# Ledger of designs, part 15: peptides against a protein of PDB entry 2N1D

Target 1, 169 residues: chain A of PDB entry 2N1D
Amino acid sequence: EVKVKIPEELKPWLVDDWDLITRQKQLFYLPAKKNVDSILEDYANYKKSRGNTDNKEYAVNEVVAGIKEYFNVMLGTQLLYKFERPQYAEILADHPDAPMSQVYGAPHLLRLFVRIGAMLAYTPLDEKSLALLLNYLHDFLKYLAKNSATLFSASDYEVAPPEYHRKAV

## One batch from the design tools (peptide; aimed at target 1 V73 Q78)

Design b1_p14_5_s2 (made by RFdiffusion4, then SolubleMPNN; from b1_p14_5, 7 letters changed)
Fold by OpenDDE base, seed 3:
Structure b1_p14_5_s2 (fold): chain B 169 residues (1-169), chain A 14 residues (1-14)
Amino acid sequence: as target 1 above (169 residues)
Amino acid sequence: IIKKILEKLKELLA
């Protein structure tokens, strides 16, 4: 299996995220105050400001596009806890044509990177290509860690109302 | 290279 290393700073957040949703029966506030699209845009701009070459900028843009696409495909089927399913259904009903990268935020984006390694294992990539991709993914994760104080907060969650509990696990 | 990788990923996810 291809291993995508989650920064140690972010690992506790994955636990907190899980606890907030599954144990405390809270929901991430949607639409996100800072959605996945904006996070990726900020990352791209950050990389640009670091004085990268044209080729590096191109690569970053492709990585951003790929992460966005991957997130949009995976969110509904792979990244949600059972308790979040009714919320997702409501989002789909209200915004059927909106990509989920415009709705969800950093916590769900981080969940993506827990899954991506397994997906890469099924992708026919040579060693060089895989290494390159992993480098970019890790670079992005480091960016998330650097900005974790603003991207990850329990205050972005709220207790689900009683009527929601009747719909969810 | 990245573009090719992402294309392959898209194909896998399709």
Scores: peptide ipSAE 0.068, ipTM 0.735, DockQ to the pose 0.570
OpenDDE base, seeds 1, 2, 4, 5: peptide ipSAE 0.065, 0.060, 0.059, 0.068; ipTM 0.737, 0.722, 0.720, 0.736

Design b1_p14_5_s3 (made by RFdiffusion4, then SolubleMPNN; from b1_p14_5, 5 letters changed)
Fold by OpenDDE base, seed 3:
Structure b1_p14_5_s3 (fold): chain B 169 residues (1-169), chain A 14 residues (1-14)
Amino acid sequence: as target 1 above (169 residues)
Amino acid sequence: IIKELLEKLKELLE
């Protein structure tokens, strides 16, 4: 197992996110007001503003691109709670060609990092490469934690309508 | 390196 440490500041949010969806039967408002694409772009720009070298900038861009692609693959199959599945189906119908990184936002992006460690265990990586990847992932998570007040809010959720609740568990 | 690693993950999960 590869451990991707979630910042302590964000762990309570994962619980709140789970509670909003599974217990309170709410849905994250979609399309997200601030989608994954924009979050990753802001992170990249944030890193660039710190005066990084060209090599570091290149690495950040690669990480951003990789996270985006990984999110787009994982969202529908791995990152949704059961209650969110009908909503996802509606999204696919309304936005058939749109990557999910343009639809979903910070809460679902954070869920990715709960899963990514286990997936890395299935990929043959040397120690140096794994350490480097983990450093970048943790750096991004630190960024999410720093901006958690604006990225994670219960106000981004809404009570599912009665017709939705009847067709979802 | 990072792109390669994440691309491998993408392929693994497709």
Scores: peptide ipSAE 0.027, ipTM 0.645, DockQ to the pose 0.621
OpenDDE base, seeds 1, 2, 4, 5: peptide ipSAE 0.023, 0.023, 0.024, 0.023; ipTM 0.652, 0.647, 0.642, 0.638

Design b1_p14_5_s4 (made by RFdiffusion4, then SolubleMPNN; from b1_p14_5, 5 letters changed)
Fold by OpenDDE base, seed 1:
Structure b1_p14_5_s4 (fold): chain B 169 residues (1-169), chain A 14 residues (1-14)
Amino acid sequence: as target 1 above (169 residues)
Amino acid sequence: IIKETLEKLKELLS
């Protein structure tokens, strides 16, 4: 297993996110006010503003693109709690051609990094490639932690209506 | 699909 360490500042949020959805039967408001695309764009701009070399800037863009693509593939099958499945189905019906990175936000993006370690174990990774990947992933997670006050909030969730509960089998 | 995506991510970061 490949270990991706979640910053200590973000671990409590994962618990809160789980609690809001599974125990309190709430749903994250969709489409997100700040979607994954926007978060990744802000990260890229943040990194570029720090005077990185051209090579590092190029790498950041590819990291962003990779995370986006990985999120879009993983969201529907790996990142949702059972209670969120009806909401996801509705999103697909309303936005059939939209990538999920344009719909979902920071909480679901963070969930990706909980699963990514195990997924990386299924692909051959040489030591150099793995180290580079982990460095960028941890750097991004550090960015999320630094901006957690604006990215993660229970106020972005709402109680699911009674009709939704009947669909959540 | 997941494996393919991971490989793509690996290549992007290489």
Scores: peptide ipSAE 0.025, ipTM 0.672, DockQ to the pose 0.277
OpenDDE base, seeds 2, 3, 4, 5: peptide ipSAE 0.024, 0.020, 0.022, 0.022; ipTM 0.659, 0.641, 0.648, 0.646

Design b1_p14_6 (made by RFdiffusion4)
Pose (drawn by RFdiffusion4):
Structure b1_p14_6 (pose): chain A 169 residues (1-169), chain P 14 residues (1-14)
Amino acid sequence: as target 1 above (169 residues)
Amino acid sequence: LLEELETITEKILE
């Protein structure tokens, strides 16, 4: 199976997010302003601002769109805990206009790369095509971890009260 | 889902 090193800079954050959901019994039931699409656009424009190009412009642009669709096909199914089901239906009902790539903010973005390595093990392309994919994915994760101090806000996870657990049982 | 991922990857590689 494909071995992909998830950024060790973000591993503490991955464990922190998991720790909040499971151990701390905290849930993310609110729309974050710092959302995945905004970070995607930020990274997409970042590559352009350093070196204004046509050939790499659409490359970054569609790869970012790829992450967007990749995230959309996994967010509510593959990147979600069973305990987040209540908050999912809640946020979806309260804010039916807002995309999930926005409301769940940056903490839910890292989950994509954790699961996508597993699913891409069942769809094995050659090392070269996969290398270009992982190249840009790791490049994004490098930038992601670089600005992660002002990027991730796991502090918005609030402990789910017993009355709220009634929606999980 | 695997077919969708493959399609998205093919578009990225093009």

Design b1_p14_6_s1 (made by RFdiffusion4, then SolubleMPNN; from b1_p14_6, 8 letters changed)
Fold by OpenDDE base, seed 2:
Structure b1_p14_6_s1 (fold): chain B 169 residues (1-169), chain A 14 residues (1-14)
Amino acid sequence: as target 1 above (169 residues)
Amino acid sequence: MLEKIKEIIDKILS
């Protein structure tokens, strides 16, 4: 399996995220105050402001587009805890045409990077190409870690109401 | 899914 290294600063958040949902029976507030689209846009702008070459800027934009697409495909089937499934169903019913990158936020985006390594293992990439992609992914993760104070907060979660518990397993 | 990843890599390396 291809290993995507999660920054040490973000590993505790993954645990907290899991705990908030599965143990404390809370839900991330949706639609997110800061959605995946905006996070990726901020990252791209951040990279641009640091004086990247045209080629590097192009590459960043492609990586951002790829992350967004991958997130939108994977969210519903791979990135949700069981307790979150009724909420997802409500989102689909209310916003059937909205990409999930416009609904969900940083915590769910981070979950993507826990899964992406296994998927990359099935891609026919040579060592150089894989290393290059990993560099971009790790760079983005470093950005998330740098901005973790504003992107990850337990205050973005709320206790699910009793009526939600009735339809959640 | 995997094709999209390959597409991204191809664009980056082009």
Scores: peptide ipSAE 0.066, ipTM 0.740, DockQ to the pose 0.424
OpenDDE base, seeds 1, 3, 4, 5: peptide ipSAE 0.059, 0.052, 0.054, 0.044; ipTM 0.731, 0.725, 0.729, 0.718

Design b1_p14_6_s2 (made by RFdiffusion4, then SolubleMPNN; from b1_p14_6, 6 letters changed)
Fold by OpenDDE base, seed 4:
Structure b1_p14_6_s2 (fold): chain B 169 residues (1-169), chain A 14 residues (1-14)
Amino acid sequence: as target 1 above (169 residues)
Amino acid sequence: MLEKLRKIIEKILK
């Protein structure tokens, strides 16, 4: 099994995220004020500002693109709690061709990394490729942890309206 | 599902 280590600082947030959605029946405000695309862009710019070479910059851009694509593929099928399904259906109906990376934000992006390890185990990645990928994934997670105060907040959630609650239950 | 990501990683390694 491929293990992607979630920073300890972010683990409590995963619990809070779960609690907000499943127990408190809240929804993450969509479209996100800061969507996955912008988070990834900020990360890429952050890496570039650290004095990376052209080759490293290229690699970062490719990793960002990969995370984005993987998120867009996985969001609807793997990253949503049951309570969030009606919200997703509404988003999909209103914006059928919009990538979910433009709609969802940091909490859902973090959920990707909880699942990605198990999925990577089924890919024929050689040892070198896997190691490289894991290094970038962990680096990105470290970035999320560093910026967790601005990326993860309960204030980005809101109590679902009564009509939604009736649909979801 | 992971094909795109795999291709990206392979591209980086080239």
Scores: peptide ipSAE 0.077, ipTM 0.748, DockQ to the pose 0.431
OpenDDE base, seeds 1, 2, 3, 5: peptide ipSAE 0.060, 0.057, 0.059, 0.052; ipTM 0.743, 0.741, 0.742, 0.736

Design b1_p14_6_s3 (made by RFdiffusion4, then SolubleMPNN; from b1_p14_6, 7 letters changed)
Fold by OpenDDE base, seed 3:
Structure b1_p14_6_s3 (fold): chain B 169 residues (1-169), chain A 14 residues (1-14)
Amino acid sequence: as target 1 above (169 residues)
Amino acid sequence: MLEKLRKIIQKILS
């Protein structure tokens, strides 16, 4: 397998996210107040503001675009807990043409990085390319960790209504 | 699924 290291600061959040949804039967408020698109944009701008001598802007933009596309592909099939399925169905019905990166937020984006390592193992990448990709992914994860106080909060979740609970359990 | 990322990285390295 290809190991994508989740920063230690974010690992407790993954547990809290799981607990909020699967055990407390809460739902992340959708559409997200800060969606994946905006998070990725902020990251790209953050990288630009660092003012490195190396012109890595192109690479960062491409990686951001790739993460966005991968998120949009993986969200519905790989990143949702069972309890979230009815909510996802409602989102699809109400916004059939909207990319999920415009609907979901940081918690679901972080879940992507739990899965991406295994998927990379099945992708034909040479050693150098894989190392480079991992570096970018880890750099982005460090950014998420740095901004975790604002990106990850239990207040972004709400107790699912009784009618939802009955059809989701 | 990761074809986009693969192509991106290959483009960066080219």
Scores: peptide ipSAE 0.080, ipTM 0.743, DockQ to the pose 0.388
OpenDDE base, seeds 1, 2, 4, 5: peptide ipSAE 0.080, 0.074, 0.076, 0.072; ipTM 0.746, 0.739, 0.746, 0.741

Design b1_p14_6_s4 (made by RFdiffusion4, then SolubleMPNN; from b1_p14_6, 7 letters changed)
Fold by OpenDDE base, seed 1:
Structure b1_p14_6_s4 (fold): chain B 169 residues (1-169), chain A 14 residues (1-14)
Amino acid sequence: as target 1 above (169 residues)
Amino acid sequence: MLEKIREIIEKILK
């Protein structure tokens, strides 16, 4: 069993995010004020500023690129609640060529890490490689926790209009 | 989906 541990300070946010969407019928404001691309860029720059070796810098860049691609692949099929699907359809119609990492933000990015553990369980990785990957994923999650006050806010959500509710059937 | 994820992971770990 591959388990990606979410920092304790971020777990309450996952509950709040779920509540805002599914119970309060709110939507995350799109396009995000701070999108996934920006968050990953800030993380990479943060790691580089810590004085890492060239080899470590390369690894961080690959992790960032991988998370971005993984997010773009998984967002539409795995990371959305049912209530969010009409919004996603509108985004696709208006911006068909834009990667979702340029549209969505921190809450949806965090949802990715709830699902990644199960996916890793079906990928044949040796113990050493898996441990290395998990270290980078946990390091990124630690970064999200450190910056949670600016990345996660209920004020980034808004009540869906009545016409949206008609589409969310 | 799993194949795509595997490709991403392999890229990260190279």
Scores: peptide ipSAE 0.064, ipTM 0.742, DockQ to the pose 0.684
OpenDDE base, seeds 2, 3, 4, 5: peptide ipSAE 0.058, 0.057, 0.058, 0.051; ipTM 0.738, 0.734, 0.739, 0.730

Design b1_p14_7 (made by RFdiffusion4)
Pose (drawn by RFdiffusion4):
Parts: structure tokens; sequence; C-alpha cells
Structure b1_p14_7 (pose): chain A 169 residues (1-169), chain P 14 residues (1-14)
């Protein structure tokens, strides 16, 4: 199976997010302003601002769109805990206009890369095509971890009260 | 299976 190193800079954050959901019994039931799409656009424009190009412009642009669709096909199914099911229906009902790539903010973005390595093990392309994919994915994760101090806000996870657990049982 | 197909389609677009 494909071995992909998830940024060890973000590993404490991955465990922190998991720790908040499971151990701390905290849930993310609110729309974050720092959202995945905004970070995607920020990274997409970042590559352009350093070196204005046409050939790499659409490359970054569609790869970012790829992460967007990849995230959309996994967010509510593959990137979600069973304990997040209540908050999912809650946020979806309260804010039916807002995309999930926005309301769940940056903490839920890292989950994509954790699961996508497993699913891409069942769809094995050659090393070269996968290398270009992992190249840009790791490049994004490098930038993601670089600005992660002002990027991730796991502090918005609030402990789910017993009345709220009634929606999980 | 559907997700794998969608992932393959997205990757082909790239």
Amino acid sequence: as target 1 above (169 residues)
Amino acid sequence: EEILEELEEILEKL
C-alpha cells in the first residue's frame, strides 16, 4: 500500500483534533471564518505571487480544485467521526446555504490527506503520476504547516453536553 | 466503489 508521510509538523494537530473529539468529548458545532476553500485560494495565489506564470497558474488552480472535490467526496463520509453526526445535521440545517468546506474550517482539512492515502492504495497509478500528485499535496501541506499557527483553531471545539449527546445516541 | 471512481475521474482531469 502507498506509504505517504503525513507532515509530522501537523501530527500533534491530528492527535489534538482526535483527542478533542474522542477523549475531550468536544465537538465543532460552528461555522469557522478560516475555511478550507479560503486556504486553498490563499495557497493557489501564493504560488502565483512568487512567480507570475501561465503554465503553473492553471496547474495550481485545478490541483486546488482537485483538493476541493476530493474533500467534497470524503468530508461527510470518510473524514467524519460518528460523534460529529449530530453537529453535521445541526450545522447543515442551521446553515443550509454554507458549504461544509467552509463551516468546518481548517481542522477538518488535514483529515483529507489521512484518508486519501488509503483510498489511493486501492487505485494504484504509477510512481511518477502519484509522485506529481504527492508533490503538490506535500507542497500544500508544507505551506499549510508553515502558516498553521494562524491557520488551525482547534480551540473552537467545545465539550458536548449530555443534552447534546442525546442526538448521538 | 463510487468514491474510487470519482477519485479516478478527478485525477484524470488533472

Design b1_p14_7_s1 (made by RFdiffusion4, then SolubleMPNN; from b1_p14_7, 4 letters changed)
Fold by OpenDDE base, seed 3:
Structure b1_p14_7_s1 (fold): chain B 169 residues (1-169), chain A 14 residues (1-14)
Amino acid sequence: as target 1 above (169 residues)
Amino acid sequence: SEILEKLREILSKL
C-alpha cells in the first residue's frame, strides 16, 4: 500500500469529524459554505501566486481536476459514515445531476486522502509517476493544513433532527 | 496530462 501522509495538524480533525458524526450524531451542513470546487480553485490560484512556471501550473491544474473527479466518484460510496447516508440520499434526490464537489466541503475532501493511498496500490505506476503524484497530493494537503482554521470547524456541523435519527444509526 | 491520467486510472479500478 502506498501511504499518503496526512499532516499532523489535520489528523486531530479527522478524529473530531468522526466524533461529530458518529458519536454526537451531527451532520455537516449542506450545501457546504465552501465546497470542494472552491477549495480546489483557491489552491490552484494560490499556486499561481507563488510564481510557478507554466509547467508547474499545468500540473497543478491536472491535479485539481483529478482530485475533483476522484472525489465525485468516491464520495457516495467510500467517504460517508453510515449516519450520513440519509443526508446523502436527500442530496441526490434534490440535486441528481449536481457534482458532489459542489455540495460537500473540506471535511469530506480530507477523508478522500485517507483512502487514496490504498487505491494507488491498485494501479501500475512507475516510480517516477508515483513520486510525482504523491508530491502534488502532499502539497495540496499542506495547503489544507495551512488553511485549516478556516476550512475545518465544528460550527459547520449541526445536530440532526429527531426524525433523522430514526433513519440511521 | 500524466497526473490526471493516473488519477483517472485509479478511478477505473473502483
Scores: peptide ipSAE 0.042, ipTM 0.705, DockQ to the pose 0.115
OpenDDE base, seeds 1, 2, 4, 5: peptide ipSAE 0.028, 0.030, 0.037, 0.035; ipTM 0.670, 0.676, 0.703, 0.699

Design b1_p14_7_s2 (made by RFdiffusion4, then SolubleMPNN; from b1_p14_7, 5 letters changed)
Fold by OpenDDE base, seed 5:
Structure b1_p14_7_s2 (fold): chain B 169 residues (1-169), chain A 14 residues (1-14)
Amino acid sequence: as target 1 above (169 residues)
Amino acid sequence: DDILEKLREILSKL
């Protein structure tokens, strides 16, 4: 197993996120006020502003692109709780051509990193390559933790209306 | 799209 360490500050959020949706029957407000695309762009710009070389800038861009693509592939099939499925179906109907990275936000992005370790376990990576990738992933997670006050909030969730509950059964 | 292949592609560019 490839271990992707989630910052301790963000681990409680994963529990809160799960509780808000599965127990409290709330939904994350969509489209997100700050979507995954924006978060990744801010991260890339943050890294560029820290005096990185051209090579490091290129590497960051590739990592961002990879995370975005991975999110867009995994969101609908792997990252949603059962209660969120009707909402996802509505998003697909209303925005059929929009990538999910333009719709969803930080909470769902964080869920990706819970799964990525298992996915990497199926990839034959040498020790050096794996270490390099993990360094970038952990660096990004550290960025999320640093900005957690603005990225993760229960106020971004709303109680699902009775009409939604009828669709969710 | 195979996400694993994409990850390998990214690694090759790093």
Scores: peptide ipSAE 0.029, ipTM 0.667, DockQ to the pose 0.374
OpenDDE base, seeds 1, 2, 3, 4: peptide ipSAE 0.026, 0.028, 0.028, 0.027; ipTM 0.659, 0.665, 0.655, 0.657; seed 4 fails the geometry check

Design b1_p14_7_s3 (made by RFdiffusion4, then SolubleMPNN; from b1_p14_7, 6 letters changed)
Fold by OpenDDE base, seed 3:
Structure b1_p14_7_s3 (fold): chain B 169 residues (1-169), chain A 14 residues (1-14)
Amino acid sequence: as target 1 above (169 residues)
Amino acid sequence: DEILKKLQEIISKL
């Protein structure tokens, strides 16, 4: 298994996210005020403005595209708590053709990096390519940590209505 | 570590 290290600054947020959903029975407000697409776009623009001199095998745009693809594939099956399932079903019913990267935001994107390591273990990448990809993923996580005050907030969650509580625990 | 323990719970519930 490939290990993707989460920055220490973001680990407490994963706990808070879990607590908000599972214990406090809250839901992340959807559609996200700042969705995954916009976060990835901001990161790409940030990297381009920094003028990196490194000649890496993967371009920033390729990494962004990859993260988006993985997110859209894994959100529904791998990144949701049980309590969030009815909300996801409503999103699918209302927006059947919308990629989830346009609906969900930073908290769910961060959850991806808890699981993405296992997925990367099955990719047909050699050791060098995998190392380069991991460097980009860690760089992106550092970007999330740098902007954590803006991207991660309990105010983006809301108490689920009573009728929702009857749908899932 | 308290945080690491909670993270393991989170992973198991995803």
Scores: peptide ipSAE 0.029, ipTM 0.703, DockQ to the pose 0.031
OpenDDE base, seeds 1, 2, 4, 5: peptide ipSAE 0.023, 0.022, 0.022, 0.023; ipTM 0.649, 0.640, 0.645, 0.650

Design b1_p14_7_s4 (made by RFdiffusion4, then SolubleMPNN; from b1_p14_7, 5 letters changed)
Fold by OpenDDE base, seed 3:
Structure b1_p14_7_s4 (fold): chain B 169 residues (1-169), chain A 14 residues (1-14)
Amino acid sequence: as target 1 above (169 residues)
Amino acid sequence: SEILEKLRKILSKL
């Protein structure tokens, strides 16, 4: 398995995220105030502002596009806790054609990177390509860590109403 | 397009 290292600063958040949903029975407020699309856009702009070469900028754009696509595919099937399933169903019913990257935010995006390493193991990647991909993924994670104070907050969650509790545990 | 292609290959395995 290919290991994608989560920054130490973000590991506690993954625990808090899990606790908020699974133990405290809260839900992330949707649609996100800061959705995945905007986070990725901000990252791309951040990289551009750092004076990168054209080639590096191109690579960043590819990574952003890839992360977005990957997120949109995996969100519904791989990134949700059981308690979040009814909420997801409501989102699909109300917005069947909306990319989930426009609905969900940083916490769910971070969950993606917990899973991506295992998926990389299933793809035939040469050492150079894998290293390059990992470098960009880690770079993005570092960006998330740098902006963690604004991207990850328990205040973005809310207690699920009683009627919701009856739908899932 | 190489990085994006690699990520798309991941998607193909889902």
Scores: peptide ipSAE 0.053, ipTM 0.719, DockQ to the pose 0.115
OpenDDE base, seeds 1, 2, 4, 5: peptide ipSAE 0.030, 0.049, 0.042, 0.043; ipTM 0.686, 0.716, 0.711, 0.712

Design b1_p14_8 (made by RFdiffusion4)
Pose (drawn by RFdiffusion4):
Structure b1_p14_8 (pose): chain A 169 residues (1-169), chain P 14 residues (1-14)
Amino acid sequence: as target 1 above (169 residues)
Amino acid sequence: SLLEQLQEITERLL
């Protein structure tokens, strides 16, 4: 199976997010302003601002769109805990206009790369095509971890009260 | 179906 190193800079954050959901019994039931699509656009324009190009412009653009669709096909199904089901239906009902790539903010973005390595093990391309994919994915994760101090806000996880657990049972 | 979607996305990117 494909071995992909998830940024060890973000591993404490991955465990922190998991710790909040499971151990701390905290849930993310609110729309974040720092959202995945905004970070995607930020990274997409970042590569352009350093070196204005045409050939790499659409490359970064569509790869970002690929992360967008990749995230959309996994967010509510593959990147979600069973305990987040209540907050999912809640946020989806309260804010039916807002995309999930926005409301769940940056903490839920890291989950994509954790699961996408597993699913891409069942769809094995050659090392070269996969290398270009992992190249840009790791490049994004490098930038992601670089600005992560002002990027992730796991502190928005609030402990789910017993009345709220009634929606999980 | 999910694996096919992932493959299609990858093919467009290549």

Design b1_p14_8_s1 (made by RFdiffusion4, then SolubleMPNN; from b1_p14_8, 6 letters changed)
Fold by OpenDDE base, seed 4:
Structure b1_p14_8_s1 (fold): chain B 169 residues (1-169), chain A 14 residues (1-14)
Amino acid sequence: as target 1 above (169 residues)
Amino acid sequence: SLLEKLRKIIEKIL
């Protein structure tokens, strides 16, 4: 298994996110005020603004595109807690053709990186490609950590209404 | 490309 290390400063958030949803029965407000598409775009622009070479810029774009596609595939099947399923169903009904990267935000994006290591074992990657990918994945995670104050907040969650509880349980 | 290699992984989980 390929290990993707989550920054220590973000690990407590994963616990808080889990607690907000599963224990406190709250839901992340959707659509996100800062969706995954926007976060990835900001990261790409951040990297480009730091004077990266053309080759590095190309790699960033590929990584961003890859994360986006991976998130859109994985969100509905792998990244949601059971309590979030009714909300997801509502999102699909209201936005049937919208990619989930335009709906969900940083907390759900971070959940992807908990699972990505195991998924990277599905296809053999050459050592160079794997190293490059891992470097950018960790770089992106560090970017999330640097911006954690604006990207991760309990105030982005709200108590689910009673009618939601009935269909979620 | 790196993206294509990532897509190969995605294709396996679809």
Scores: peptide ipSAE 0.093, ipTM 0.766, DockQ to the pose 0.117
OpenDDE base, seeds 1, 2, 3, 5: peptide ipSAE 0.056, 0.039, 0.081, 0.090; ipTM 0.729, 0.712, 0.754, 0.763

Design b1_p14_8_s2 (made by RFdiffusion4, then SolubleMPNN; from b1_p14_8, 8 letters changed)
Fold by OpenDDE base, seed 4:
Structure b1_p14_8_s2 (fold): chain B 169 residues (1-169), chain A 14 residues (1-14)
Amino acid sequence: as target 1 above (169 residues)
Amino acid sequence: DLLKKLKELIEKIL
């Protein structure tokens, strides 16, 4: 199995995220105040501002585009806890053509990287190519960790209303 | 499918 290492400072957040949703029956406030599109854009700009070469800038843009697309494909089917399904259905009804990267935020984006390792195992990548991809993914994860104080907060969640509980459970 | 999207990502990056 291909392992994408989650930074140690973000691992506790994955637990908190899970706890907020599944145990405390809270929901991440949608649309996110800082959506996935914005996070990826900030990352790209951050990389560009550090004096990267044109080739490296191109690569970063492709990584951003790829992560965005991968997130949009994976969110609805792979990244949601069962308790979040009614919320997702409401989002689809209200915004049928909007990519989920414009709706969801950092917590759900981080969940993607918990799952991506298993998917990478399906690709016939040689060692060097895999290492290169992993370097980009880990670099982005380090960026998330660096900005974790602003990207991950329990205050972005709220207690689901009673009517939500009835259709979720 | 998901695998196709992942392959597309890899092809763009590598």
Scores: peptide ipSAE 0.043, ipTM 0.727, DockQ to the pose 0.663
OpenDDE base, seeds 1, 2, 3, 5: peptide ipSAE 0.043, 0.040, 0.032, 0.039; ipTM 0.724, 0.721, 0.661, 0.716

Design b1_p14_8_s3 (made by RFdiffusion4, then SolubleMPNN; from b1_p14_8, 6 letters changed)
Fold by OpenDDE base, seed 5:
Structure b1_p14_8_s3 (fold): chain B 169 residues (1-169), chain A 14 residues (1-14)
Amino acid sequence: as target 1 above (169 residues)
Amino acid sequence: SLLEKIKEIIEKIL
């Protein structure tokens, strides 16, 4: 397994996120005020503004594209708690062609990085590619941690109404 | 490319 370290300041959020959904029966407000696409775009622009070379810019774009694709593939099958399934079904019905990276936000994106380490071990990567990827993944996670005050908030969640509970039996 | 490597992994999982 490839170890992808989650910043210590974000680990408590994963617990809070889990608690909000599973114990408090709340739902993340959708569509997200700050969706995954915008978060990744902001990160890419942030990196480009730091005086990176053309080659580094290219690498950033590939990492962003990879994270987006991975998120869009994994969200519906791997990143949702059981309580969130009816909400996801409603999103699919209302927006069947919308990528989930345009609907969901930072909390669900962070959940992706809990799984990515095991995923990276599934297919062998050469040392250079793996090192580069890991560097950017950790760099992105540091970016999330740096902006955690604006990206992660319990106020983005709402108590699910009684009619939703009937669907989530 | 890095993106192609990531896609390769995803395609093998799903």
Scores: peptide ipSAE 0.058, ipTM 0.727, DockQ to the pose 0.119
OpenDDE base, seeds 1, 2, 3, 4: peptide ipSAE 0.027, 0.021, 0.035, 0.035; ipTM 0.664, 0.615, 0.679, 0.701

